# Designs tried in a protein design run: peptides against a protein of PDB entry 5KEZ. Part 19

Target 1, 320 residues: chain A of PDB entry 5KEZ
Amino acid sequence: NVAIYNPFRPWWERYQPVSYKLCTRSGNEDEFRNMVTRCNNVGVRIYVDAVINHMCGNAVSAGTSSTCGSYFNPGSRDFPAVPYSGWDFNDGKCKTGSGDIENYNDATQVRDCRLTGLLDLALEKDYVRSKIAEYMNHLIDIGVAGFRLDASKHMWPGDIKAILDKLHNLNSNWFPAGSKPFIYQEVIDLGGEPIKSSDYFGNGRVTEFKYGAKLGTVIRKWNGEKMSYLKNWGEGWGFVPSDRALVFVDNHDNQRGHGAGGASILTFWDARLYKMAVGFMLAHPYGFTRVMSSYRWPRQFQNGNDVNDWVGPPNNNGVI

## One batch from the design tools (peptide; aimed at target 1 L115 R256)

Design b2_p13_1 (made by RFdiffusion4; failed a check: the pose's geometry)
Pose (drawn by RFdiffusion4):
Structure b2_p13_1 (pose): chain A 320 residues (1-320), chain P 13 residues (1-13)
Amino acid sequence: as target 1 above (320 residues)
Amino acid sequence: AAASDPRLAAAKE
């Protein structure tokens, strides 16, 4: 991923890929393979956060400021370490004047245009789908059990299916024959938009962002909500079917207060209420549960938004 | 020249 130095090494630089080499601030390929093997050998699975909608920001300076030193040039669309060229991006397919996503009532541009200027991969091309599949198959054979598909709302459900069609079965040393990767797609669907999370049920589960937003408001006793109203918690509140939901109280993104739910999202900062919300979630049968494990940062709210929400993991001069 | 800030998408979604 791009090594971003202003601000200093933000957590979100990891969502701007430069290549598919397994080489990050978290470690190299040997350390990654070692982790996956050790965890599988004690029966704990690894799920990978797959960033496949885009490469890095179009305004990032060319050079080798990358976590493995790989060269890249966003202005010329050259990512030779993959390799990707200008033919591999949606510049000619997007219809907005800016080339970015401008209107979320237009389902097409949400898919074909750049998300906040991030170079949008042409996922309809077999070559691009093959390069992504090669990356995910490398992970599957190492032994990962599934994927979180980042920014799934900005990918066509069919393109995702075409990529998944190319995946191997899970490593037969650890998983039964014919096992398929666990897929959960990150789609923020609070209603009122043309894209529905149900559009993605053919590919795997989806993140149910309504879950934590509603639970936070209820536990905080905001907006007239009471815990007694949780008697019909689940699809009774308009959530996706339980067997398609990946649920959580907070995630790495919206724990910073700017996300889906804003200030209502309970986090480790609100430890007393947070424990209660996690407890309710873990006790209730709805959904497959994910628990957050975080790091502290110097929060500094100005106008309800944290100016330090970009701060990366604890580090000594960028080394985690 | 600057890196794109993907957190800005949250304001639209």

Design b2_p13_1_s1 (made by RFdiffusion4, then SolubleMPNN; from b2_p13_1, 9 letters changed)
Fold by OpenDDE base, seed 2:
Structure b2_p13_1_s1 (fold): chain B 320 residues (1-320), chain A 13 residues (1-13)
Amino acid sequence: as target 1 above (320 residues)
Amino acid sequence: TSASNIMEAYKHE
């Protein structure tokens, strides 16, 4: 991914890929392979956060300022380490003036235009699908158990399916022969927009963002909410079917977020309430549960916004 | 902007 120095190595640089090389601030490919092996040998499975919707931001300077030193040129859409070129992006397909998503009520814009300036891959092309599948299959062959698909809302479900259909079975050294990768898709669906979580049920599980938002309001006792109202928690609250849901109290985004639903999110900053929420989630039989492991950072609020929400995990001058 | 839009914006400042 790109190496960002202003601010200094933010967490979100990880979501601006310039190659599919397993070479980042977390380590190199050999170290990753070693970690996967050691984890599998003790029954801990690895699921990779796969960024396949886009490459880096269009405004990033060309050069070799990346975690593995790979050259890239956002201006010319040149990513030779893949390789991608200008033919592999949706620049000509997006019809907005800016090239970015401007209207989230237009599903076509949401899928075909750039997410906050991130160069949008043309996932309709078999070449692009194959490059992504090669990346994911390399991980599968190393021994990972599945994937979180980042920014799934911004990909056509059919394109995702086409990629998934190219995937290998899991590594038989640790998984039964014929095992399929576990897939869960990040789709932010709090209602009110045309793209729905149900659009993605055919590909695997989806994130249920209503879970943390609603649970937060209840545990915070907002609007007269009571714990007793959780009697029919799950589908009874309008959530997706349990067998399609991946649930969580917070994630890295909404741990830093605000606004509708965002303000209700419980995090480790509210330790007592957060423990209650996580405990309830683990005890209640709805969805596939995910527990957050995070870190403290020096929050600095200005006009209701944390100006340090970019801060990544603890590091020593950029070295994790 | 919706809550969804706000959260997505945090990924790439």
Scores: peptide ipSAE 0.042, ipTM 0.779, DockQ to the pose 0.123
OpenDDE base, seeds 1, 3, 4, 5: peptide ipSAE 0.034, 0.035, 0.037, 0.034; ipTM 0.758, 0.758, 0.764, 0.754

Design b2_p13_1_s2 (made by RFdiffusion4, then SolubleMPNN; from b2_p13_1, 7 letters changed)
Fold by OpenDDE base, seed 1:
Structure b2_p13_1_s2 (fold): chain B 320 residues (1-320), chain A 13 residues (1-13)
Amino acid sequence: as target 1 above (320 residues)
Amino acid sequence: SSASDITKAYASE
């Protein structure tokens, strides 16, 4: 991914890829392979956060300022380490003046335009699908069990399916023959927009962002909410079917005060309430549960916003 | 809105 120095190596630089090489601040490919092997040998499975909707920001300077040293040029859409060129992006399909998503009530705009300036890949092209599949298949061959598909809301479900159809079975050294990768898709659906979580049920599970938002409100006793109302928690609260849901109390985005749930989201900063929420989630039989492991950073609030919400995890690897 | 739901930032060097 790109190496961002202003601010200094933020967490979100990991979501701005310039290649599919496994060399980042988290480690190199050999270290990753070693971890996957050790984990699989003791029954711990690995699921990779796969960023396949886009490459880096359109305004990032060209050069070799990346975690693996690969050259890239956002201005000309050149990513030779893949390789991608100008033909592999949706610049010509997006009809907004800025080239970015401007109206989330327009599904085609949400999927064909750039997410906050991130260069949007043309996933309708078989070439692009194949390059992504090669990346994911390499991970499958290493021994991962599945994937979180980042920014799935911004990809056409059919394009995702086309990629998934190219995937190999899981590595038979650790998984039964014919096993398929576990897929869950990040789709932010709080209602009121045309893109729905149900659009993606055919590809795998989806994130249920209503879960953390509503649970936070109940645990905090906001708006007269009571724990007794959780009797029909799950589908009874309008959530997606249990067998399609990936549920969580918080994630890396909304623990920073942004996104689905806003201030209602419980995090490790409110330790007691957070433990209650996580305990309830693990005890109640709804959805596939995910427990967050995060880190403390020096929060600094200005006008209600943390100006240090960019701070990444403690790490000195890859600092040049 | 979905615009504020994702913290992925656009940045220039």
Scores: peptide ipSAE 0.064, ipTM 0.789, DockQ to the pose 0.105
OpenDDE base, seeds 2, 3, 4, 5: peptide ipSAE 0.050, 0.052, 0.061, 0.047; ipTM 0.787, 0.789, 0.791, 0.784; seeds 3, 5 fail the geometry check

Design b2_p13_1_s3 (made by RFdiffusion4, then SolubleMPNN; from b2_p13_1, 8 letters changed)
Fold by OpenDDE base, seed 3:
Order: C-alpha cells, then sequence, then structure tokens
Structure b2_p13_1_s3 (fold): chain B 320 residues (1-320), chain A 13 residues (1-13)
C-alpha cells in the first residue's frame, strides 16, 4: 500500500493498495506465511481484510513511496506491480463532475464512482476479477480461512460473486477437503439508501451496523431504552437474518466517533458500558460475533472532531 | 488530503 507520512503512517494507509504483494508495515510474505502456519497449527484461523474495490487515492503522488517499494502512478492509473492501467478503472463509467461519489441515493454512483478519491476498479472486467482472484487464491493457498471484503457496498454484488466463483477451496493441510472460504462483506446499511444488505446475501454474510448502533443506545439508556427491550433482539429489531449477520459492538471506523452508528457506538473508551455490550453480544445467539481489539491514541477534539483519528497502532517508526 | 476507508456519507466533517 501507499506509505503516507503526512500524517505519519496513519492506520488508513492500509486501505490504499498499490499492489497485491504481501509486503507491508506489518511484515513480508514469509513472515505472514509463518504467522498463518503457526496460528492454524493451534486452531486459530486467519481472515484477511481484502481491499478489492479500489486502489490508492487519485491525489497521491506517483513514485515508489509504498510499503513494498512498488512504483505506482495514480494520475495515469498505472499500477505495474499488478498490473493495472487506465483500462482497469471506472473513470469513464462514473458520470459525476468530480469523479467521486456525490449522491449516495444513486446506487450507480455508489458502485461506479470513487469513494472519497480512491481509484475505483472496473470489477465488471474479467481481467480485474482474475487479478483479484489470483491475490485471494494466493492467500487461500497460504492457509487463510476467509475474507472480509472491504467496501462491499461499493461493488456490484454480481461482480463480487464472479470473483468468489474463481476462488480455490481452503488449504487441505488445515481444513477439510472441499472447504470454502468464509466470506463476510462490509455493507453499511442503516436504512434510507437504495443499496441494501440483502443485495449481498448471496455472496456471504454482511456486517450488521444496526447492531452496534442500537445496542449502544440501549446500554447508554438513551431515549428511555431498557435492557428488557432486548428480549426480541436480532430479527425482531429489524436486523438481517441471523445466518447472514456479522455483528460487532464497534469497528475501526466507528470507534473514532464518526461513521455508521454515530455517537451511540460503545468503545473501549467507555470501559464499563463496553464490557456490558460485548458480554451481551457474546452471550446472545444472534449473528456471527466479532470482537474488536484496539489501542489508545492521543485524542484531540476540535469542533467535535478528533484531529488524531488517523493515529495507527503502537509502532516503531512506522513499523508494527 | 488522503482518504480513509470511512464512507463519505458517514464522515463528520
Amino acid sequence: as target 1 above (320 residues)
Amino acid sequence: SSASNITLEYKKE
């Protein structure tokens, strides 16, 4: 991915890929392979956060400022380490003036335009699908158990399916023969927009962002909410079917005060309430549970916004 | 400048 130095190596640089090389601030491919092997050998499975909707931001300077030193040129859509070129992006498909998503009520914009400047891959093209599948299959062959598909809301479900149909079975050294990768898709659906979580049920599980948002409201006792109201928690609260839901109290985005769920989201900053919420989630049978492991950072609020929300995990001069 | 993976619709700017 792009190595960003202003601010200094933010967490979100990981979501600006310039190649599919397993070479990042966390380590190289050999180290990753070693980690996957060691984890699998003790029954801990690895699920990769796969960034396949886009490459890096369009405004990033061309060069070799990347975690693996690969050259890239956002301006010309040149990513030779893949390789991708201008033919592999949706620049001509997006019809907005800026090239970015401008209206989330337009599903076509949401899928075909750039997410906050991130170069949008043309996932309708078999070449692009194959490059992504090759990346994911390499990970599967290493021994990962599945994937979180980042920014799934911004990909056409059919394109995702086409990629998934190219995937190998899981590595038989650790998984039963014929096992399929576990797939869950990040789809932010709090209602009111044309893109629905149900559009993605055919590809795997989806993130249920209503879960953390509503649970936070209840635990905080906002608007007269009571714990007793959780008696029909899950589908009874309008959430997606349990067998399609991946649930969580918070994630890396909304724990930073802005994102799906807003101020209701409970985080480790409110330790007591957070423990209550996480405990409830783990005890309740609804959905597939995900527990967040995060870190403290020096929050500085200006005009209601944390100016340090970019701060990544503890590191040694950018190396984790 | 550089974009996070937080969707624009849900950013508080």
Scores: peptide ipSAE 0.032, ipTM 0.759, DockQ to the pose 0.387
OpenDDE base, seeds 1, 2, 4, 5: peptide ipSAE 0.031, 0.032, 0.036, 0.029; ipTM 0.744, 0.752, 0.750, 0.733; seed 4 fails the geometry check

Design b2_p13_1_s4 (made by RFdiffusion4, then SolubleMPNN; from b2_p13_1, 9 letters changed)
Fold by OpenDDE base, seed 1:
Structure b2_p13_1_s4 (fold): chain B 320 residues (1-320), chain A 13 residues (1-13)
Amino acid sequence: as target 1 above (320 residues)
Amino acid sequence: SSASNIMEAFKSE
């Protein structure tokens, strides 16, 4: 991915790819392969956060400032390490003045325009689909069990399906023959927008962001909410079907949030309430559960916002 | 902002 130095190596640089090489501040491919093998040998399965909607930001300077040293040029849409060129992006398809998503009530903009300046891949092209599938298949062959698909809301469900149809079965050294990758898709659907979580049910599970938001409100006893109201927790609260839901108390994004949605989210900063929420989630039979493991950072609030929400995980390999 | 996921998550705020 691109190396960002201002602020200094933020967590979100990992979501700005310039290649599909397994070479980041988290380690190299050999180290990753070793980890996957060791984990599989003791029954721990690995799911990869796959960033396949986009490449890096359009405003990033061209050069070799990347974790694996690969050259890239956002201005010309040149990513030779893949390779991608200007023909592989949706620049001509997006019809907004800025080239970015301007209206989230326009599903076409949400899927065909740049997410906050991130160069949007033309996933309708078989070439692009194949390059992504090659990346994911390499991971499958290493021994991963599945994927979180980042920014799925910004991809057409049919394009995702086309990529998934190109995927290999899981590695038979650790999985039964014919096993398919476990897929869950990050779709932020809190209502009020045209894109719905149900659009993606055919591809796999989806993230249910209402879960953590509503649970936080209840446990915090906001607006007169009571624990007894959780009797019909799940579909009864308007959540997606249990067999399509991946649920969580918090994630890396809303852990750093504020306002209406972020304020209700329980995190490790609220240790007692957070333990209650996680305990409830694990005990209640709704959805596929995910438990967060995070870290402390030096929070600094200005006007209600943490100006240090960019701080990445502890890392001492600062060479790459 | 380059924090795309955060911006997406809190775009309505």
Scores: peptide ipSAE 0.034, ipTM 0.748, DockQ to the pose 0.303
OpenDDE base, seeds 2, 3, 4, 5: peptide ipSAE 0.034, 0.031, 0.027, 0.028; ipTM 0.754, 0.737, 0.713, 0.707; seed 3 fails the geometry check

Design b2_p13_2 (made by RFdiffusion4)
Pose (drawn by RFdiffusion4):
Order: sequence, then C-alpha cells, then structure tokens
Structure b2_p13_2 (pose): chain A 320 residues (1-320), chain P 13 residues (1-13)
Amino acid sequence: as target 1 above (320 residues)
Amino acid sequence: SSVEAWRERSRKV
C-alpha cells in the first residue's frame, strides 16, 4: 500500500493498494504465512480484508513511497508490480465530469467512477479479474478462510461473482474438501439509496450497518428508543436475513464517529454502555458476530468530528 | 482535505 507521510502514516493508507505483494507495516510474506499456519493449527481462522475495488489515489505522487518499495505512478496509471496499466482502469467508462463519484442516486457511477479519487479498477476485464483472483488464491492456499470485500457497494455484484468464480477451494490440510471461502461484503445500506445490500446475497454475506447504529441509539436511550423495543430485534427491525448478516457494534471505521451512525455508535471510549451493547449482541441469535479490537489515539473533536481520526496504530516513527 | 475525503469514502462504502 501507499506509504502516506502527510498526515503521518494514517490507518487508511492501507486502503490504497500499490501491489499485491504481501508486504506491509504488519509484516512480510513469511510472517503472514507463519501467522496463518499457527492460527489454523490451533483452530482459529484468518479472514483477509480484500481491497479490490481500486488501487491508490489518483493524485498520489509517483515514486517508491510504498510499503515494499515498489514503484508506482498514479498519474500514468502504471502499477508495474502487479502489473496494471491505464487499460486496467475505468477512466474511459466513467461518465462524470470530474471522473469521481458525484451522485449516489446513480447506481452506475457509484460503480464505474473513482471513489474519492481512488483509481477504479476495470473489474469487467478478465485480465483484472485474474490478477485479483491470483492474489486471493495465493491467500487461500496459504490457508485463509475467507474475505471481507472492502467497498463492495462500488463494485458490480456480477463482477464480484466473476472474481469469486476463479477462486480455489480452501486448503485441504485444514478444511473439508469442497469448502468455499467465507465471503462478507462491506455494503453500507441504511435504506434510501438505489443499491440494496440484498443485491449482493448471491456472493456471500453482507455487513449489516443498521445493526450497530440502531443498537447504539437504543442503549444510549436516544430518539425515544428503549431497550424494551428490542423484543423483536433482527429482521423485525428491517435488517437483512440473519443467515446473510455479519453484525457488529462498531467497526474500525465508524468507531471514529464520522461513519454510518455518527455519534450513536458505541465504542471502547464509552466502555460501560459498550459492554452492554456487545453483551446484547453476543447473547442474541441474530447474525454472525464480529467483535472489534482497537487502539487508542488522541481524539480531538471539532464540530462533532475528530480531526485525529486518521491517526494510525501505535508506532515509533512509523514502525508499529 | 484528504481526511475529509476519506471520511466521505467511509460513509459511502
């Protein structure tokens, strides 16, 4: 991923890929393989956050400011370490004047245009699908059990299916024959938009962002909500079917207060109420549960938004 | 700013 130095090494630089080499601030390929093997050998699975909608920002300076020193040039669309060229991006397919996503009532541009200027991969091309699949198969054979598909709303459901069609079964040393990767797709669907999370049920589960937003408001007793109203919690509140939901109280993104749910999202900062919300979630049968494990940062709210929400993991001069 | 743009991305993914 791009090594971003202003601001200093933000957590979200990891969502701007430079290549598919397994080489990050978290470690190299040997350390990654070692982790996956050790965890599988004690029966704990690894799920990978797959960033496949885009490479890095179009305005990032060319050079080797990358976590493995790989060269890249966003202006010329050259990512030779993969390799990707300008033919591999959606510049000619996007119809907005800016080339970025401008209107979220237009389902097409949400898919074909650049998300906040991030170079949008042409996922309809077999070559691009193959390079992504090669990356995910490398992970599957190492032994990962599934994937979180980042920014799934900005990918066509069919393109995701075409990529998944190319995946191996899970490593037969640890998983039964014919086992398939567990897929959960990050789609923020709070209603009122043309894209529905149900559009993605063919590919795997989806993140149910309504879950934590509603639970936070309820536990905080905001907007007239009471815990007694949770008697019919689940699809009764308009959530996706339980067998398609990945649920959580907060995630790494909206724990910073700017996300789906804003200030209502309970976090470790609100420890007393947070424990209650996690407890309710873990006790209730709805959905497959994910628990957040975080790091502290110097929060500094100005106008209800944290100017330090970019701060990366604890580090000594960028070393985690 | 880049932070603000990233927040927008967060709200929209």

Design b2_p13_2_s1 (made by RFdiffusion4, then SolubleMPNN; from b2_p13_2, 9 letters changed)
Fold by OpenDDE base, seed 1:
Structure b2_p13_2_s1 (fold): chain B 320 residues (1-320), chain A 13 residues (1-13)
Amino acid sequence: as target 1 above (320 residues)
Amino acid sequence: SLRDRVREAIRRK
């Protein structure tokens, strides 16, 4: 991915790929392979956060400022380490003035335009699908068990399906022959927008963002909410079907939320309430559960906003 | 952050 130095190596640089090389601040490919093997040998499975909707930001300077030193040029859409070129992006499909998503009520913008400047891959092209599938298949062959598909809301479900259809079975050294990768898709659907989580049910599970938001309000006892109302928690609250839901109290994004929008989300910063929420989630039989493991950063609030919400995970390798 | 999508979505609700 791109190496961002202003601010200094933020967490979100990891979501700006310039290649599909397994070479980041988390380690190199050999180290990753070693970890996957050791984990599988004791029954711990690995699911990779796969960033396949886009490459890096359009405003990032061209050069070799990346975690593995690969050259890239956002301005000309050149990513030779893949390789991608100007033919592999949706620049010509997006009709907004900025080239970015401007109206989330327009499904075509949401899927065909750039997410906050991130260069949007043309997933309709078989070439692009194949390059992504090659990346994911390499991981499958290493021994991963499945994937979180980042920014799935911004990809057409059919394009995702086309990629998934190219995937290998899981590595038979650790998984039963014929096993398929576990897929869950990040789809932000809080209602009120045209793109729905149900659009993606055919590809695998989806993230249920209503879960953490609503649970937070209940445990915080906001607006007279009571724990007794959780009797029909799940589908009874309008959530997606249990067998399609991946549920969580918080994630890396909404953990950094604040104000009116994000204030309901419980995090480790509110330790007691957070433990209650996580405990409830693990005890209640709804959805596939995910527990967050995060880190502290030096929060600095200015006008209600944490100006240090960019701070990335601890790293002391000093190499990349 | 370029990845403040969830926060933005919540604010839009």
Scores: peptide ipSAE 0.041, ipTM 0.768, DockQ to the pose 0.246
OpenDDE base, seeds 2, 3, 4, 5: peptide ipSAE 0.047, 0.049, 0.038, 0.040; ipTM 0.803, 0.800, 0.769, 0.775; seeds 2, 3 fail the geometry check

Design b2_p13_2_s2 (made by RFdiffusion4, then SolubleMPNN; from b2_p13_2, 9 letters changed)
Fold by OpenDDE base, seed 1:
Structure b2_p13_2_s2 (fold): chain B 320 residues (1-320), chain A 13 residues (1-13)
Amino acid sequence: as target 1 above (320 residues)
Amino acid sequence: SLGDAVRDYIRRK
């Protein structure tokens, strides 16, 4: 991914790829392979956060400022380490003035335009699908069990399916022959917008963002809400079917949120309430559960916003 | 969406 130095190596640089090389601040490919092997040998499975909707930001300077030293040029859409070129992006499909998503009520913008300037890959192209599949298959062959598909909301479900159809079976050294990768898709659907979580049910599970938002409100006792109202928690609250839901109290994004979308979210910063929410989630039989493991950073609020929400996880390798 | 807006805000800083 791109190496961002202002601010200094933020967490979100990891979501700006310039290649599919397994070479980041988390380690190199050999170290990753070793970790996957050790985990699999004790029954711990690995699911990779796969960033396949886009490459890095369009405004990032060209050069070799990346975690593995690969050259890239956002201005010319040149990513030779893949390789991608200008023909592999949706620049010509997006019809907004900025080239970015401007209206989330327009599904075509949401899927064909750039997410906050991130260069949007043309996933309709078989070439692009194949390059992504090769990346994911390499991980499968290493021994991962599945994937979180980042920014799935911004990809056409059919394009995702086309990629998934190219995937290998899981590594038979650890998984039964013929096993398929576990897939869950990040789709932010809080209602009121054209793109629905149900659009993606055919590809695997989806994130249920209503879960953490509503649970936070209840645990905080906002608006007179009571724990007893959770009797029909799940589908009874308008959430997606249990067998399609990936549920969580917080994630890395909304842990740093504010306002209506973030204020209700419980995090480790509110330890007691957070433990209550996580405990409830684990006890209640709805959805596939995910527990967050995060870190503290030096929060600094200015006008209600944490100006240090960019701070990445602890790292001392100092090399890449 | 509100969730997307928060993500966008964070990732573009």
Scores: peptide ipSAE 0.098, ipTM 0.839, DockQ to the pose 0.166
OpenDDE base, seeds 2, 3, 4, 5: peptide ipSAE 0.087, 0.075, 0.088, 0.080; ipTM 0.836, 0.831, 0.838, 0.832

Design b2_p13_2_s3 (made by RFdiffusion4, then SolubleMPNN; from b2_p13_2, 10 letters changed)
Fold by OpenDDE base, seed 2:
Structure b2_p13_2_s3 (fold): chain B 320 residues (1-320), chain A 13 residues (1-13)
Amino acid sequence: as target 1 above (320 residues)
Amino acid sequence: SLGDAVRKYIQRK
């Protein structure tokens, strides 16, 4: 991915890829292989956050300022480490003046235009699908158990399916022969927009963002909500079917204040209420659960916004 | 959407 120095190595640089090389601030490919092996050997499975909707931001300077030193040029859409070129992006397909998503009520913009300036891959092309599949298959062959698909809302479900159809079975050294990768898709659907979580049920599980949003409201006792109302928690509250849901109290985005769910989201900053919410989630039989492990950072609020929401994991002058 | 707008951070220079 790109190396960002202003601010200094933010968490979100991880979501601006310039190659599919397993070479980041977390380590190199050999170290990753070693970690996967050690984890699998004790029954801990690895699920990779796969960023496949886009490459880096269109405004990032060209050069070799990346975690693995790969050259890239956003201006010319040149990513030779893949390789991608201008033919592999949706610049000509997006019809907005800016090239960015301007209207979230237009499903074609949401999927064909750039997410906040991120260069949008032409996932309709078999070449692009194959490059992504090769990346994911390399991970599968190393021994990962599955994937979180980042920004799935911004990809056509059929394009995702086409990629998934190219995937290998899981590594038989640790998984039963014929096992398929576990897939869960990040889809932000709180209602009111044309793209629905149900559009993606055919590809795997989906994130249920209503879960954390509503649970936070209840635990906080907002709007007269009571814990007793959680008796029919799950489908009874209008959530997706349990067998399609991946549920969580918070994630890295909404932990920073502006994600799906807004101020209702509970985080470790409210420790007592958060423990109540997480405990309830783990005890209640709905969805596939995900527990957040995070860190403190020096929050500085200006006009209601944390100007330090970019801060990544604890490090020593960039060394994790 | 507001949820998707969180991704604005990734374009900061």
Scores: peptide ipSAE 0.107, ipTM 0.851, DockQ to the pose 0.149
OpenDDE base, seeds 1, 3, 4, 5: peptide ipSAE 0.107, 0.101, 0.119, 0.102; ipTM 0.848, 0.848, 0.855, 0.847; seeds 1, 4 fail the geometry check

Design b2_p13_2_s4 (made by RFdiffusion4, then SolubleMPNN; from b2_p13_2, 9 letters changed)
Fold by OpenDDE base, seed 3:
Structure b2_p13_2_s4 (fold): chain B 320 residues (1-320), chain A 13 residues (1-13)
Amino acid sequence: as target 1 above (320 residues)
Amino acid sequence: SLRDRVREYIRRK
């Protein structure tokens, strides 16, 4: 991915890929392989956050300022380490003036235009699908158990399916023969927009962002909410079917106070309430649970916004 | 959505 220095190595640089090389702030491919092996050997499975909707931001300077030193040129859509070129992006398909998503009530814009300037891959192309599948298959062969598909809302479900159909079975050294990768898709659906979580049920589980938002409200006792109202928690609250839901109290985005659920989201900053929420989540049978492991950072609020919400995990001069 | 706005805000820095 790109190496961002202003601000200094933010967490979100990981979501701006310039190659599919396993060479990042966390280590090189050999170190990753070693980690996966060690984890699998003790029954801990690895699920990779796969960034496949886009490459890096269009405004990032061309050059070799990346975690593995690969050259890239956002301006010309040149990513030779893949390789991608201008033919592999949706620049000509997006019809907005900026090239970015401007209206989230337009499903076509949401899928075909750039998310906050991130160069949008033409996932309708078999070439692009194949390059992504090769990346994911490499990880499968290393021994990962599945994937979180980042920004799934911004990909056509059919394109995701086409990629998933190219995936290998899991590594038989650790998984039963014929096992398929576990897939969960990040889809933000709080209602009110045309793209629905149900659009993605066919590809795997989806993130249920209503879960953390509503649970936070209840635990905080906002709006007269009571714990007893959780008697029909899950589908009874309008959430997706349990067998399609991946649930969580917070994630890396909404932990920073502005994501789906807003201020209702409970985080480690409110330790007691957070433990209550996480405990409830783990005890309740609804959905597939995900527990957040995060870190403290020097929060600095200006006009209600944390200007340091970019701060990544503890590191040694950018190296984790 | 709020989530989308947050993503936009964070990743544009």
Scores: peptide ipSAE 0.050, ipTM 0.802, DockQ to the pose 0.184
OpenDDE base, seeds 1, 2, 4, 5: peptide ipSAE 0.038, 0.042, 0.036, 0.042; ipTM 0.743, 0.797, 0.729, 0.790; seeds 2, 5 fail the geometry check

Design b2_p13_3 (made by RFdiffusion4; failed a check: the pose's geometry)
Pose (drawn by RFdiffusion4):
Structure b2_p13_3 (pose): chain A 320 residues (1-320), chain P 13 residues (1-13)
Amino acid sequence: as target 1 above (320 residues)
Amino acid sequence: SSGYPSWWDRIPS
C-alpha cells in the first residue's frame, strides 16, 4: 500500500493498494505465512481484508513511497508491480464530469467512478479479475478461511461473482474438501439508497451496519429508545436475514465517530455501556458476531468530528 | 445526494 507521510502513516493508507505483494507494516510474506499456519494449527482461522475495488488515490505522487518499495505512478495509471496499466481502470467508463462519485442516487456511477478519487479498477475485464483472483488464491493456498470484501457497494454484484468464480477451494490440509472461502461484503445500507445489501446475498454475507447503530442508540437511551424494545431484535427491526448478517457493535471505521451511526456508536471509550452492548450482541442469536480490538489515539473532537481520526497504530517513527 | 459516511470521506483532498 501507499506509504503516506502527510498525515504521518494514517491507518487508511492500507486502503490504497500499490501491488498485491504481501508486504506491509504488519510484516512480509514469510511472517504472513507463518501466522496463518500457526493459527490454523491451533484451530483459529484468518480472514483477510481484501481491497479490490481500487488502487491508490489518483493524486498520489509517483515514486516508491510504498510499503515494499515498489514503483507506481497514479497519474499515468502505471502499477507495474501487479502489473496494471491505464487499460485496467474505469476512466473511460465513468460518466461524471470530475471522474469521481458525485451522486449516490445513481447506482451506476457509485460503481464505475472513483470513490473519493481512488483509482477504480475495471472489474469487468477478465485480466483484472484474474489478477485479483491470483492474489486471493495466493492467500487461500496459504490457508486463509475467507475474506472481508472492502467497499463492496462500489463493485457490481456480478463482477464480485466473476472474481469469486475463479477462487480455489480452501486448503485441504485444514479444511474439508470442497470448502469455500467465507465471504462477507462491506455494504453500508441504512435504507434510502438505490443499492440494497440484499443485492449481494448471492456472493456471501454482508455487514449489517444497522445493527450497531440501533444498538448504540438503544443502550444510550437516545431518541426515545428503551432496552425493552429489543424483545424483537433482529429481522424484526428490518435487518437482513440472520444467516446473511455479519454483526458488530463498532468497527475500525465507525468507532472514530464519523461513520454509519455517528456519535451513537459505542466504543471502548465508553467502556461501561460498551461492555453491555457487546454482551447483548454475544448473547443474542442474530448474526455471526465480530468483536473489535482497537488501539488508542489522541482523540480531539472539533465540531463533533475527531481531527485525529486518521492516526495510525502505535508506532516508533512509523514502525508498529 | 451523498453516501453513508465512511473512512474514505476523511481523506484530505

